# Peptides against a protein of PDB entry 2L9B: the designs that were tried, part 3

Target 1, 91 residues: chain A of PDB entry 2L9B
Amino acid sequence: ANFLSQKFPELPSGIDVNINMTTPAMMISSELAKKPKEVQLKFLQKFQEWTRAHPEDAVSLLELCPQLSFVTAELLLTNGICKVDDLIPLA
Target 2, 91 residues: chain A of PDB entry 2L9B as posed
Amino acid sequence: ANFLSQKFPELPSGIDVNINMTTPAMMISSELAKKPKEVQLKFLQKFQEWTRAHPEDAASLLELCPQLSFVTAELLLTNGICKVDDLIPLA

## One batch from the design tools (peptide; made by RFdiffusion4, then SolubleMPNN)

Design b1_p8_8_s3 (from b1_p8_8, 4 letters changed)
Fold by OpenDDE base, seed 2:
Structure b1_p8_8_s3 (fold): chain B 91 residues (1-91), chain A 8 residues (1-8)
Amino acid sequence: as target 1 above (91 residues)
Amino acid sequence: SHLAEFLA
């Protein structure tokens, strides 16, 4: 198992994507939505705490895995924790 | 990373 799966088991497992039928982002959103709300919130909490404790590692991880930025943004939005305007600086 | 800073 890679670092992400070990550190953040709340994340969906990787799956194959047919890019002619959908986009990776769409698939990520779909898979995230399958997780219980408490699991989604658990990930956000753990990721936030880890980021605060290990900011340098968090930067490196997000550079290595841009999809993790999408995951985090998606969960913040869908759980009503953040508004779209709050994410403008991230774009 | 903007996101890392956002979450800090």
Scores: peptide ipSAE 0.182, ipTM 0.807, DockQ to the pose 0.080
Fold by OpenDDE base, seed 1:
Structure b1_p8_8_s3 (fold): chain B 91 residues (1-91), chain A 8 residues (1-8)
Amino acid sequence: as target 1 above (91 residues)
Amino acid sequence: SHLAEFLA
């Protein structure tokens, strides 16, 4: 298990992304939606707490794995925590 | 590619 799998087990495990039928973003959205709501919210909580405690490491992680930003945004949106307009300042 | 590749 890699660092992310161990630190944030709420994240989807790896599967094939069929780019002929979908985009990586669509696949991520689909896999996230398969997780129970409580698991999705748990990830957001843990990631928020970790980011606050380790801001430099969080920046490094998002640079290494930029799709984690999409994961976070998608979970915020799909769980009604924020709207797209709320994310514009972060773009 | 794999989803895991996007999540390092």
Scores: peptide ipSAE 0.026, ipTM 0.630, DockQ to the pose 0.077
Fold by OpenDDE base, seed 5:
Structure b1_p8_8_s3 (fold): chain B 91 residues (1-91), chain A 8 residues (1-8)
Amino acid sequence: as target 1 above (91 residues)
Amino acid sequence: SHLAEFLA
């Protein structure tokens, strides 16, 4: 119902994090990995295209939702699109 | 955001 869910339905639905069992990053990574590769790639493509078309909104969104930055980085890495060293300058 | 710039 929110912007992210509507605009990027490829993203996993929110899930509660049990801090005693895992970290938020681990939870996100796990939920992302449950999505088929084609869905992961579709998100990346759509997000890239949207970012190019709406750079100011993209900056605002990433500042508002830092987990989205993690999602994007994780998917770039796990799908072999970039390497960790490529992300260092972005930190 | 550096990431946004990276994706641009």
Scores: peptide ipSAE 0.177, ipTM 0.804, DockQ to the pose 0.079
Fold by OpenDDE base, seed 3:
Structure b1_p8_8_s3 (fold): chain B 91 residues (1-91), chain A 8 residues (1-8)
Amino acid sequence: as target 1 above (91 residues)
Amino acid sequence: SHLAEFLA
């Protein structure tokens, strides 16, 4: 929570999810889409750079916060950086 | 894990 918001302030703050009205994935996608494109791209750049510099920590973080994998995949797709087929090996 | 490797 605090780590992600401090390290990657481009990410939206956590909010309560009413699972009777939406899914966590839908909520994440919606909140991400509210961010300007430049902010979305900035997150991707920073996260990629951090991952390259700290690969073991990145793996640990993604294991602790699997929603971050969804965030990254979503932003790669919605910004046209990757296609769905490019992410199939990650599944 | 795979994503981290993908980004590396």
Scores: peptide ipSAE 0.176, ipTM 0.802, DockQ to the pose 0.080

Design b1_p8_8_s4 (from b1_p8_8, 3 letters changed)
Fold by OpenDDE base, seed 1:
Structure b1_p8_8_s4 (fold): chain B 91 residues (1-91), chain A 8 residues (1-8)
Amino acid sequence: as target 1 above (91 residues)
Amino acid sequence: SHLAEYLS
């Protein structure tokens, strides 16, 4: 319905988080893991291409939706594309 | 929720 779901349909739908049992990060990780690997990789590819073409808009989007930064990092790590050490320079 | 707010 919104920009993210239309532009990046590979992203999982948002769901309620029970903070008494989990954290938002845990829930995001769980929902991402439910997507097929090819869908996860497709998102990374599309997001990378879009970010390269629209760097200023990408910064604004990541500020508006900080969980998207976690999504990207999580997918890079869980798919073995990068290691935690590779992300340290961004912190 | 945080996930719903930012990803849907």
Scores: peptide ipSAE 0.044, ipTM 0.671, DockQ to the pose 0.075
Fold by OpenDDE base, seed 5:
Structure b1_p8_8_s4 (fold): chain B 91 residues (1-91), chain A 8 residues (1-8)
Amino acid sequence: as target 1 above (91 residues)
Amino acid sequence: SHLAEYLS
């Protein structure tokens, strides 16, 4: 429905978080973990390629959707990846 | 309660 869903279908669909029950970070981690590893890695590759091709758009997207920064960091960590290339500095 | 989308 939105840009992220269309461009990166590997991402979990957005869902509401009841902040009285859990934190957004915990919810994101949980939902990401439900995806097969190959899907997680596919997202990372596609996102990396897109950010390289569209660095300014990537910065804007990460500012608009800070959840995506957490997603990227979480996936890098949980999959044992140490590449900083997926992270776009905002400065 | 407050609902917010965890991921866009």
Scores: peptide ipSAE 0.042, ipTM 0.636, DockQ to the pose 0.069
Fold by OpenDDE base, seed 2:
Structure b1_p8_8_s4 (fold): chain B 91 residues (1-91), chain A 8 residues (1-8)
Amino acid sequence: as target 1 above (91 residues)
Amino acid sequence: SHLAEYLS
């Protein structure tokens, strides 16, 4: 298992994307929406807590996996419970 | 698959 699956099991598994049919962003949004709201909120909470505790590691992770920035933004927008600034370890 | 495959 990789780091993300172990640390944030609430995230959807990585999937193969046919770029001729859809975009990765659309697939991410779709896969996120398949998760129950409770699971989505649990991820946000865990990610926020981890970011607070490990801000430097969080920056490195978001640089390595920039799609996580999209994930957090999407979940914040669709759930309307957090501010983007709360999950981004950038001052 | 580029972006989605790295989610987990």
Scores: peptide ipSAE 0.043, ipTM 0.676, DockQ to the pose 0.081
Fold by OpenDDE base, seed 3:
Structure b1_p8_8_s4 (fold): chain B 91 residues (1-91), chain A 8 residues (1-8)
Amino acid sequence: as target 1 above (91 residues)
Amino acid sequence: SHLAEYLS
């Protein structure tokens, strides 16, 4: 198991993507939606806490794994924690 | 990588 699976087991494991049938964003959104709401919220809570404790490491991780930014935004939106307009300043 | 495969 790699760092992400160990630290954030709530995240879905990576899978091969058939680019002829789907896009990476579609796959991520689909896999996230398969997780129970409590698991999604648990990830957000853990990631928030870790980010507060390790802000520089968090920045580095998000640069290394830009899909994680998409994951976080997707979960915030789908769980009604923020709105699209709230994310515009980050774009 | 855990999520990297989604970016393939």
Scores: peptide ipSAE 0.045, ipTM 0.676, DockQ to the pose 0.096

## One batch from the design tools (peptide; made by RFdiffusion4, then SolubleMPNN)

Design b1_p9_1_s1 (from b1_p9_1, 6 letters changed)
Fold by OpenDDE base, seed 5:
Structure b1_p9_1_s1 (fold): chain B 91 residues (1-91), chain A 9 residues (1-9)
Amino acid sequence: as target 1 above (91 residues)
Amino acid sequence: ILDELFSLI
């Protein structure tokens, strides 16, 4: 298992992206949605706590794995924790 | 950015 799978087992396993069929973002969204809500929320909690404890490492990780930024935003949105307009200032 | 993002949670 890769680093992400070991550190955050709540995340779906990676899958090859077929961009001829759909966008990577749509595929990520679909895979995330397959996880139970409690697992999605657990990831958010753990990622939040880890980020606060290791901010420099978190920045490095998000640079290395930019899909995690999308994952976080997607989970916040789909679980009704924030709105799209709330994320605009951060872009 | 990260602290700002998680402030939304």
Scores: peptide ipSAE 0.134, ipTM 0.745, DockQ to the pose 0.053
Fold by OpenDDE base, seed 3:
Order: C-alpha cells, then sequence, then structure tokens
Structure b1_p9_1_s1 (fold): chain B 91 residues (1-91), chain A 9 residues (1-9)
C-alpha cells in the first residue's frame, strides 16, 4: 500500500471496503472517477512506462494487487481509449 | 497480456 502510494500517487489511497454495503469493483470505479481526467491519464502513462521497463516486477505486483488490472481496464474504458470488445482477448 | 493491454493506450 505504501509502495503503491509512493510509486503511483495518482491512484486513490487504499480504503477499507465493507462488502455488505458495496462491491470492491464499484468502490474502485467510484474512487477512480473522483480523480481528474488528467490525473487518470497520467497514471496510465506512468504505469505503462513502468511496466515496460520492469515487466517481472509488474507481474509480481499484479499478482499481489490484482485490482490494478481492473483499474487499468476501467480507466481505458471510461476515458474512451478502448471498447469492451477490445478487452475480450485479454480475459 | 500487459503488452497487449498497453497497446490500446
Amino acid sequence: as target 1 above (91 residues)
Amino acid sequence: ILDELFSLI
């Protein structure tokens, strides 16, 4: 959590999720939407560059924090960069 | 997967 906050400050801070009140996916989507578009796009750029430079570390991070895959897909969709059909091959 | 995903950006 501290690593993510320092490495990718554009991400929302980690928060507790009460699964009886909402789903984690809904919470993630809501928190991401609160960030300015410019911040969302900056995260995508930085995460892309970091992943390309450190692919092994990126795999380890995504294993530990699989929600980051959802974050990336969500931001691509909500910013109109890709469509749902474009992500199907990645499933 | 990551390469394919980031090709969309």
Scores: peptide ipSAE 0.135, ipTM 0.745, DockQ to the pose 0.055
Fold by OpenDDE base, seed 4:
Formats: C-alpha cells, structure tokens, sequence
Structure b1_p9_1_s1 (fold): chain B 91 residues (1-91), chain A 9 residues (1-9)
C-alpha cells in the first residue's frame, strides 16, 4: 500500500492495462465508473481539501502522476460539478 | 491504486 492507496482509498485498485484493446484514458474512465457515486464524490472532497492544505505537494504529485489530473477532471465532469470550458483556464 | 495506469504516459 502506497501513499495514494492509504490517503485516497476511494480510488480503484491498480489493474493490469491491456493497451492493445483500449486506451489508458478509457480504462481509467471505466474503472472509476465502477465505484459508487458517493465514493467518487468522497474522493473529490478529500482531494480538494488535501490540495488546499498542501498545495506544493499537490503540484508535485500531479507532475509525478499526470494520470491523476485526468482522474480528477473526469470525475468533475461525470458528476456534473464542472463543464469542459471550466477546465480551460487551468492550462 | 491504478498502479499500471500511473506508470503509463
């Protein structure tokens, strides 16, 4: 169990990725969707709070794991918290 | 969590 697994248990467990059948992005989206909505929202809440408390560490984490940026964006979009246009200024 | 996914870019 690494830092992410312990801090954010709401995220799906790691799985083997068969990149010959689908893209990593689609696989991430599929695995996230398997979690109950309340679990998805709980992750977003905890990640938001942690980011506010540890902004420098959050930046470092997202640089280390750019897939986590996709995870966060996907959950925000699929749960109707923001729209695609809301993410543009973050580029 | 998402171990293999995080190793890919």
Amino acid sequence: as target 1 above (91 residues)
Amino acid sequence: ILDELFSLI
Scores: peptide ipSAE 0.046, ipTM 0.636, DockQ to the pose 0.076
Fold by OpenDDE base, seed 2:
Structure b1_p9_1_s1 (fold): chain B 91 residues (1-91), chain A 9 residues (1-9)
Amino acid sequence: as target 1 above (91 residues)
Amino acid sequence: ILDELFSLI
């Protein structure tokens, strides 16, 4: 298993994107929403804690996987969490 | 994109 699946098992499994039916952003949002709220919140908590402990690695990961920035923002928004708290450590 | 995010790395 790879780093993301082992470190953040709360994330959905990777799936193919059918752009004829939807957009990648819409699909990401939909797949995230299929996870229970508690799982979504657990991911945010673990990711936030990891980011604070490893800010340099977090920046590198977000640069390598820009879609993860969207995931984080989407989960923060849909769960009514202030985005600033998660983003400030990366500034 | 989902493959890259959730299972590639």
Scores: peptide ipSAE 0.043, ipTM 0.626, DockQ to the pose 0.122

Design b1_p9_1_s2 (from b1_p9_1, 5 letters changed)
Fold by OpenDDE base, seed 2:
Structure b1_p9_1_s2 (fold): chain B 91 residues (1-91), chain A 9 residues (1-9)
Amino acid sequence: as target 1 above (91 residues)
Amino acid sequence: LLDELFSLI
């Protein structure tokens, strides 16, 4: 198993994207929503803690896996932790 | 960016 699946098992496994049916963003959102809320929140907590402990590695990981930035933002939004306006200044 | 993002959690 790869690093992401081992370190963050709460994440859904990567799947093929059929761009004729949907967009990558929509697919990510859909797959995330299939996970129980408690699992989604657990990922956020673990990712937050890991990032704070390993900020340099976190930057590298987000560069390597840019979809994680979307995942994090999406989970924050869908779980009501923040609002879209809270993220706009970070863009 | 990361510090700002996780300050929201």
Scores: peptide ipSAE 0.133, ipTM 0.744, DockQ to the pose 0.054
Fold by OpenDDE base, seed 3:
Structure b1_p9_1_s2 (fold): chain B 91 residues (1-91), chain A 9 residues (1-9)
Amino acid sequence: as target 1 above (91 residues)
Amino acid sequence: LLDELFSLI
């Protein structure tokens, strides 16, 4: 959590999720939408560059924090960068 | 998969 906050400050801070009140996916989507578009796009750019430079570390991070895969897909979709059909091959 | 995903960005 500290690593993510320092490396990718554009991400929302980690928060507790009460699964009886909402789903984690809904919470993530809601928190991401609160960030300005420019911040969302900046995260995508930085995460892309970091992953390309450190692919092994990126795999480890995504194993530890699989929600980051959802974050990336969500931001691509909500910013109109890709469509749902474009993500199907990645499932 | 990461390469394919980031090709969309």
Scores: peptide ipSAE 0.135, ipTM 0.746, DockQ to the pose 0.055
Fold by OpenDDE base, seed 4:
Structure b1_p9_1_s2 (fold): chain B 91 residues (1-91), chain A 9 residues (1-9)
Amino acid sequence: as target 1 above (91 residues)
Amino acid sequence: LLDELFSLI
């Protein structure tokens, strides 16, 4: 029902994280991995296209939802699209 | 943000 769910239905719904049992990063990685590969790739494609068309909105969204930066990086890495070294220059 | 990201992966 929220913006992210409507715009990018490929994303898992948000869940509460108990940091005493796990880390947010591990939980996000786990939830993403439950999605079929084609769904993961579809998200990357749509997010890439949307970011190109709306760069200022993309920056605002990533500031509002910093976990989305992790999601994007995680999907790029796990699907073999890039390596960590490819992300280093962006830091 | 990227520094934090890299600490997680």
Scores: peptide ipSAE 0.074, ipTM 0.696, DockQ to the pose 0.042
Fold by OpenDDE base, seed 5:
Structure b1_p9_1_s2 (fold): chain B 91 residues (1-91), chain A 9 residues (1-9)
Amino acid sequence: as target 1 above (91 residues)
Amino acid sequence: LLDELFSLI
């Protein structure tokens, strides 16, 4: 398993994207939604804690895997933790 | 940005 799967097993496994039928964002959203709420929240908690403890590594990871930024935002939004307007300043 | 993002959680 890759680093993400080992470190954050709450995340869905990667899947091939057919951009002719959908977008990567749509597929990510769909796969995330398949996970139980408690698993989604656990990821957010663990990712938050890890980021606080390892900020430089977190930056590097998000640069390498920008989809994680989308994942985090999506989970925050879909679980009602924040609103879209809260994320705009970060874009 | 990260601290700002996680301040939302």
Scores: peptide ipSAE 0.135, ipTM 0.746, DockQ to the pose 0.054

Design b1_p9_1_s3 (from b1_p9_1, 5 letters changed)
Fold by OpenDDE base, seed 4:
Structure b1_p9_1_s3 (fold): chain B 91 residues (1-91), chain A 9 residues (1-9)
Amino acid sequence: as target 1 above (91 residues)
Amino acid sequence: LLDKFFSLI
């Protein structure tokens, strides 16, 4: 498996995106929502811990996989951990 | 950037 699947098995597998009336963000949100809440929270916990322990690798990963920034933001929002206004400084 | 992420999660 790829690095993401192996390191963070809580994430859904990648899928092709149909460009007709569907955006990558919409597809990601849909796939994430299919995972149980406990799995979503487990990913956030593991990603937080790994990022703090490996900040250089985390930056590289987010550059390689920019969808992870959306994933993290989406999970923070949908699980009530932060508000949209909290993400403005990151824009 | 990461510092800001740390503040959120």
Scores: peptide ipSAE 0.115, ipTM 0.732, DockQ to the pose 0.052
Fold by OpenDDE base, seed 1:
Structure b1_p9_1_s3 (fold): chain B 91 residues (1-91), chain A 9 residues (1-9)
Amino acid sequence: as target 1 above (91 residues)
Amino acid sequence: LLDKFFSLI
């Protein structure tokens, strides 16, 4: 129902997090890993294209939804697209 | 931020 779910259906749905069981980051990583590789790569492609077309909105979105920055970094790393050191300039 | 991001993905 939210903007992210509608614009990027490749993303997992939002869920409540029981912080006594795990961390939000771990939950995000787990949910992302459940998606097929093709879906993960499709999200990266669509998000790249959208951010290039709407840079001002992209900055605002990443500030409003910091989990999206984590999602993108996680997918880049887990799919071997970049290394941890490559993300340092973005931190 | 985005300039660097574009180079990664």
Scores: peptide ipSAE 0.116, ipTM 0.733, DockQ to the pose 0.052
Fold by OpenDDE base, seed 2:
Structure b1_p9_1_s3 (fold): chain B 91 residues (1-91), chain A 9 residues (1-9)
Amino acid sequence: as target 1 above (91 residues)
Amino acid sequence: LLDKFFSLI
């Protein structure tokens, strides 16, 4: 398996997107929502711990997999952990 | 970016 699926099994597997019907962002949101809340929160916890322990690797990973930034933001928002305005400084 | 990210997540 690839690094993401191995390290963060809570994440959905990658899938193809029909761009005529939806956007990649909407597809990601939909796939994330299919996971139980506890799984979503577990990912956030593990990702937080890993990024704090490996900040340089975390930056590299987020550059390599920009969708991961969206995933994290989406999960924070949909689980009521933060508001959209809280994400502005990260942009 | 990452420092701010740490404070958020």
Scores: peptide ipSAE 0.112, ipTM 0.727, DockQ to the pose 0.052
Fold by OpenDDE base, seed 3:
Structure b1_p9_1_s3 (fold): chain B 91 residues (1-91), chain A 9 residues (1-9)
Amino acid sequence: as target 1 above (91 residues)
Amino acid sequence: LLDKFFSLI
């Protein structure tokens, strides 16, 4: 049981990725889409609250687990919370 | 980064 699975149980468990068959981003998108909308929104809420309360730890976590940045962006987009243009300043 | 991030989530 790693930190991410314990802290954010709404996230899918880590899986092995065959880099010759698909990209990590595609795999993440597919796994996220399998979660109910309510679970996706729950993660966004919890992650928002945690990052605001612990910004220094959030930076460290995002450096260690860059996939979390993609996860957050993907969930914001797929749930219609923001548009692609809104993410450009973060690039 | 975080300031902009917080504006989105």
Scores: peptide ipSAE 0.114, ipTM 0.731, DockQ to the pose 0.052

Design b1_p9_1_s4 (from b1_p9_1 with E7K F9V)
Fold by OpenDDE base, seed 4:
Structure b1_p9_1_s4 (fold): chain B 91 residues (1-91), chain A 9 residues (1-9)
Amino acid sequence: as target 1 above (91 residues)
Amino acid sequence: LLEEFEKLV
């Protein structure tokens, strides 16, 4: 398993995207929505705690995995959350 | 997270 799967098992597994049928953003939103709300919130909590402890590593991870920025924003919006510390690398 | 998105972004 890759780093993200091991560290954040609440995330859906990576899948291929057929860009002729849909957009990557739509696929991410769809896959996230398949997870229970409790699992989505658990990811946000763990990711917030990890970014507080490892802010420079969090920046590097978001650069390596830009889809994770979309994931974070999507989960914050859909769960009615205004802020978590994982947004600091974007400020 | 999603393989094809890693390539596009």
Scores: peptide ipSAE 0.037, ipTM 0.608, DockQ to the pose 0.061
Fold by OpenDDE base, seed 1:
Formats: sequence, structure tokens, C-alpha cells
Structure b1_p9_1_s4 (fold): chain B 91 residues (1-91), chain A 9 residues (1-9)
Amino acid sequence: as target 1 above (91 residues)
Amino acid sequence: LLEEFEKLV
């Protein structure tokens, strides 16, 4: 298991994306939507708390894994969360 | 997170 799967088990396991048939963003959205709402919200909570506690590491992680920024934004949107406070310190 | 996206970005 990679760092993200261990630290944030609420995230779906990495799968290959056939970019000839779909876009990575579409696949990410689809996989995230398969998770229960409670799991999605738990991820957001944990990620928010972790980024506040470890801002430098969070910046490094988001630079290393840009897809995680999309994940976070997607979950905020689909769950109707009006605040992006977890992203503001890293913007 | 999706493996293919990690490769592309």
C-alpha cells in the first residue's frame, strides 16, 4: 500500500485508467462516487485536519500528487460543502 | 487515486 492508501484509507485504491476510453477526471469522479457519503466526509475531515497540522508536507504531497487536489475539490462539490477551508492554506 | 493519472500528471 502506498502512503495515501495507508494514511487516507477512505480513498479508493489506485486503478489504471484507459485514457482512450475516458478521462482520468471522469474515472476519479466515478470511483469516488462509489464510496458511501460517510466515508467521503470522513476523508475530507481527516485530510483537512492533516493539512492544518502538517502544512508543509501537505503542499509537497499536493505538488507530488496533483490528482489529490481534484479529489478534494470533487468531494467538496458533490457533497455540497460550501467551504474550501482545507485548500485555502495551500493555495 | 488512479494510477494512470499519476503517470500523466
Scores: peptide ipSAE 0.036, ipTM 0.613, DockQ to the pose 0.066
Fold by OpenDDE base, seed 5:
Structure b1_p9_1_s4 (fold): chain B 91 residues (1-91), chain A 9 residues (1-9)
Amino acid sequence: as target 1 above (91 residues)
Amino acid sequence: LLEEFEKLV
């Protein structure tokens, strides 16, 4: 398990993307959708709590791993979640 | 960005 998988075990294991088969965004969406809804929500909760507690680290992580920003946005969208309080700590 | 998407999560 990589750093993200260790810190946030609700995330799927990182996989290489074959961009000739699909777009990276669609691949991320597909892999996330394989997780149960409750696991998706658990990640969002834990990530939110962590970002609030460690805002500078969160910014650094999102800069280092831009795909994580997409993950967060995708999970918020697909689960019908859109709250200012969820987004501000990630900004 | 595109390079960063080459690995999921």
Scores: peptide ipSAE 0.042, ipTM 0.631, DockQ to the pose 0.068
Fold by OpenDDE base, seed 3:
Order: sequence, then C-alpha cells, then structure tokens
Structure b1_p9_1_s4 (fold): chain B 91 residues (1-91), chain A 9 residues (1-9)
Amino acid sequence: as target 1 above (91 residues)
Amino acid sequence: LLEEFEKLV
C-alpha cells in the first residue's frame, strides 16, 4: 500500500500510469469516479477535518503529493459542492 | 494516488 492509501483509506490504491497513453489527471478522475459517492464524501469530510487540525502537516502533504490537491478539487467539483470559480482563490 | 504520477513529482 502506498502512502496516500494508508493515510486515507477511502482513496483508491495507487495504480500504474502509462504516461504515453493518458494523463495523470484523467486517470485520477476515472479512479475516483469508481468509488461510491458515500466514500467520496467521507474522504472530503475527513480530509477537511484533518487539515483544519493539522495545517502544517497538510501543507507538507500537499507539497509532497500534489495529486492530492487535484483529488480534493475534483471531488468538490464532481459532487457539486463548489464551482471552478470557487477554487481560484486557492491557486 | 497513482504510482507512476508519484514518481514524476
């Protein structure tokens, strides 16, 4: 099990990406969509709570694993929780 | 999340 899957069990396990055939973003979006909505929402809740409680660790994690920023944004958007323009201040 | 992507960053 990779680091992200161990820390956030709601996330899919890491898979190999053929960078010549697809983009990481496309693969992430596809794998996230396979998870039940309830699991997606549970991750968002847990990650939000953890980030609030451990902001320094959260920054370090997001620097180490930039894909996690995409995951969070993707889940917020696909679940209708926010719009793209709501993410602009975070860029 | 994705092993290959993790290697690239």
Scores: peptide ipSAE 0.033, ipTM 0.619, DockQ to the pose 0.069

Design b1_p9_2_s1 (from b1_p9_2 with E7K)
Fold by OpenDDE base, seed 2:
Structure b1_p9_2_s1 (fold): chain B 91 residues (1-91), chain A 9 residues (1-9)
Amino acid sequence: as target 1 above (91 residues)
Amino acid sequence: EYEAILKAL
């Protein structure tokens, strides 16, 4: 058992990404596009609620799983919640 | 390479 599985037992396994063949943003964009918009927004809303309730755990999760930061950013951008310029200060 | 945690969606 690894730390992630123990700390976040309900977190599903991901898929391997070859970063030499694609960027994280491209891969995430492609995978997210396979989900209906309502599913994307529901995920974002639940993640937002959880993050607000568990900010320290959220920081830990995003540090350990930086791909989730890309997911969050992509969801915010593609659903028109923010603009690229809005994320620059956080980079 | 790394694992993308996308199945959470």
Scores: peptide ipSAE 0.040, ipTM 0.650, DockQ to the pose 0.048
Fold by OpenDDE base, seed 4:
Structure b1_p9_2_s1 (fold): chain B 91 residues (1-91), chain A 9 residues (1-9)
Amino acid sequence: as target 1 above (91 residues)
Amino acid sequence: EYEAILKAL
């Protein structure tokens, strides 16, 4: 948490998800759906570019914020960039 | 770009 704040100072804090009311997957899907498709694609593109330029930091971010891995997968799937089968080798 | 997502998750 301290590492995240120092390494990624512009990263917002986030909030706990009430798992008794929803699942993380449902929350992710709902929040992403609030964004226009153009915004979703721009987000993916910028994240991809940043990841290429900062691979070590990208790994650290995804380890510390595992929800972002879920977000990335959801965006890839819903925007038709990959299939579910494409993600299986990563498991 | 990540702000809304990170605040909710």
Scores: peptide ipSAE 0.042, ipTM 0.651, DockQ to the pose 0.058
Fold by OpenDDE base, seed 1:
Order: C-alpha cells, then structure tokens, then sequence
Structure b1_p9_2_s1 (fold): chain B 91 residues (1-91), chain A 9 residues (1-9)
C-alpha cells in the first residue's frame, strides 16, 4: 500500500478528470454544489477541527492531494467564510 | 483523481 492509503485509509482513490474538457475548478464547483449547505458546513467544521488537532497530517494530505486545497478554497468562498482577497497571500 | 474524493466530502 502507498503512503496515502496507509496514512489515510478512508480516503477514496478518486477518478481522473479530462483536463482537456474541463478545469479542476469547474469540476470541483460542480460536485460540491450537489451537497446541501449543511453538509458543506459540517465538513468544513470537521476538517477545521481535524486540521487543528493533526496539523502535520493535514499538511501531508494537502500536499499529496492538491485537489483538496481547491476543495477547501471553494468551500470557504462559496459559503462566504472568506473572500478571494483572503486567499491571495496563499497563491 | 478528483471526483470520487469530492463525492466523499
């Protein structure tokens, strides 16, 4: 088993996105929009709590799964938790 | 590898 599977056994493998037809941002926005806002906010809360409790693991996860950084940013923006300007320093 | 991971959120 690879590092991701061992460290994060509950993480799904995912599927490839045809980047010639869509962008990661578009795909992420579309999929997240299928979830009720209650679910989105609950995820953000749990992810925030987990990140605070396991900062090193959180960094590792986001480095190995960069799509999750896009997911996090999308959720923060679409739910009005942060502004685009708040994320610019992280670019 | 995006979609399945996103759906798990």
Amino acid sequence: as target 1 above (91 residues)
Amino acid sequence: EYEAILKAL
Scores: peptide ipSAE 0.036, ipTM 0.641, DockQ to the pose 0.051
Fold by OpenDDE base, seed 3:
Structure b1_p9_2_s1 (fold): chain B 91 residues (1-91), chain A 9 residues (1-9)
Amino acid sequence: as target 1 above (91 residues)
Amino acid sequence: EYEAILKAL
């Protein structure tokens, strides 16, 4: 069985993305923008809390789903929590 | 294919 589904059973199934007219980064940006600021910040808070409680699982998740790292980075940037320069050392 | 993580927002 798929490691992701076993380790993270609550994780939604993936979707096929047609990237003929867009890029993954554009898709991430557009989807995030559909949520109000309050929801975005709540997500960041909950993800931070979960990461601290489950650091090993968090690492595994981010390695297997690198798009989540980009999601988090974009949320941090767009909500004024950090600057691009703050993330450069991590890239 | 991308994991539909964004749906959890």
Scores: peptide ipSAE 0.036, ipTM 0.641, DockQ to the pose 0.050

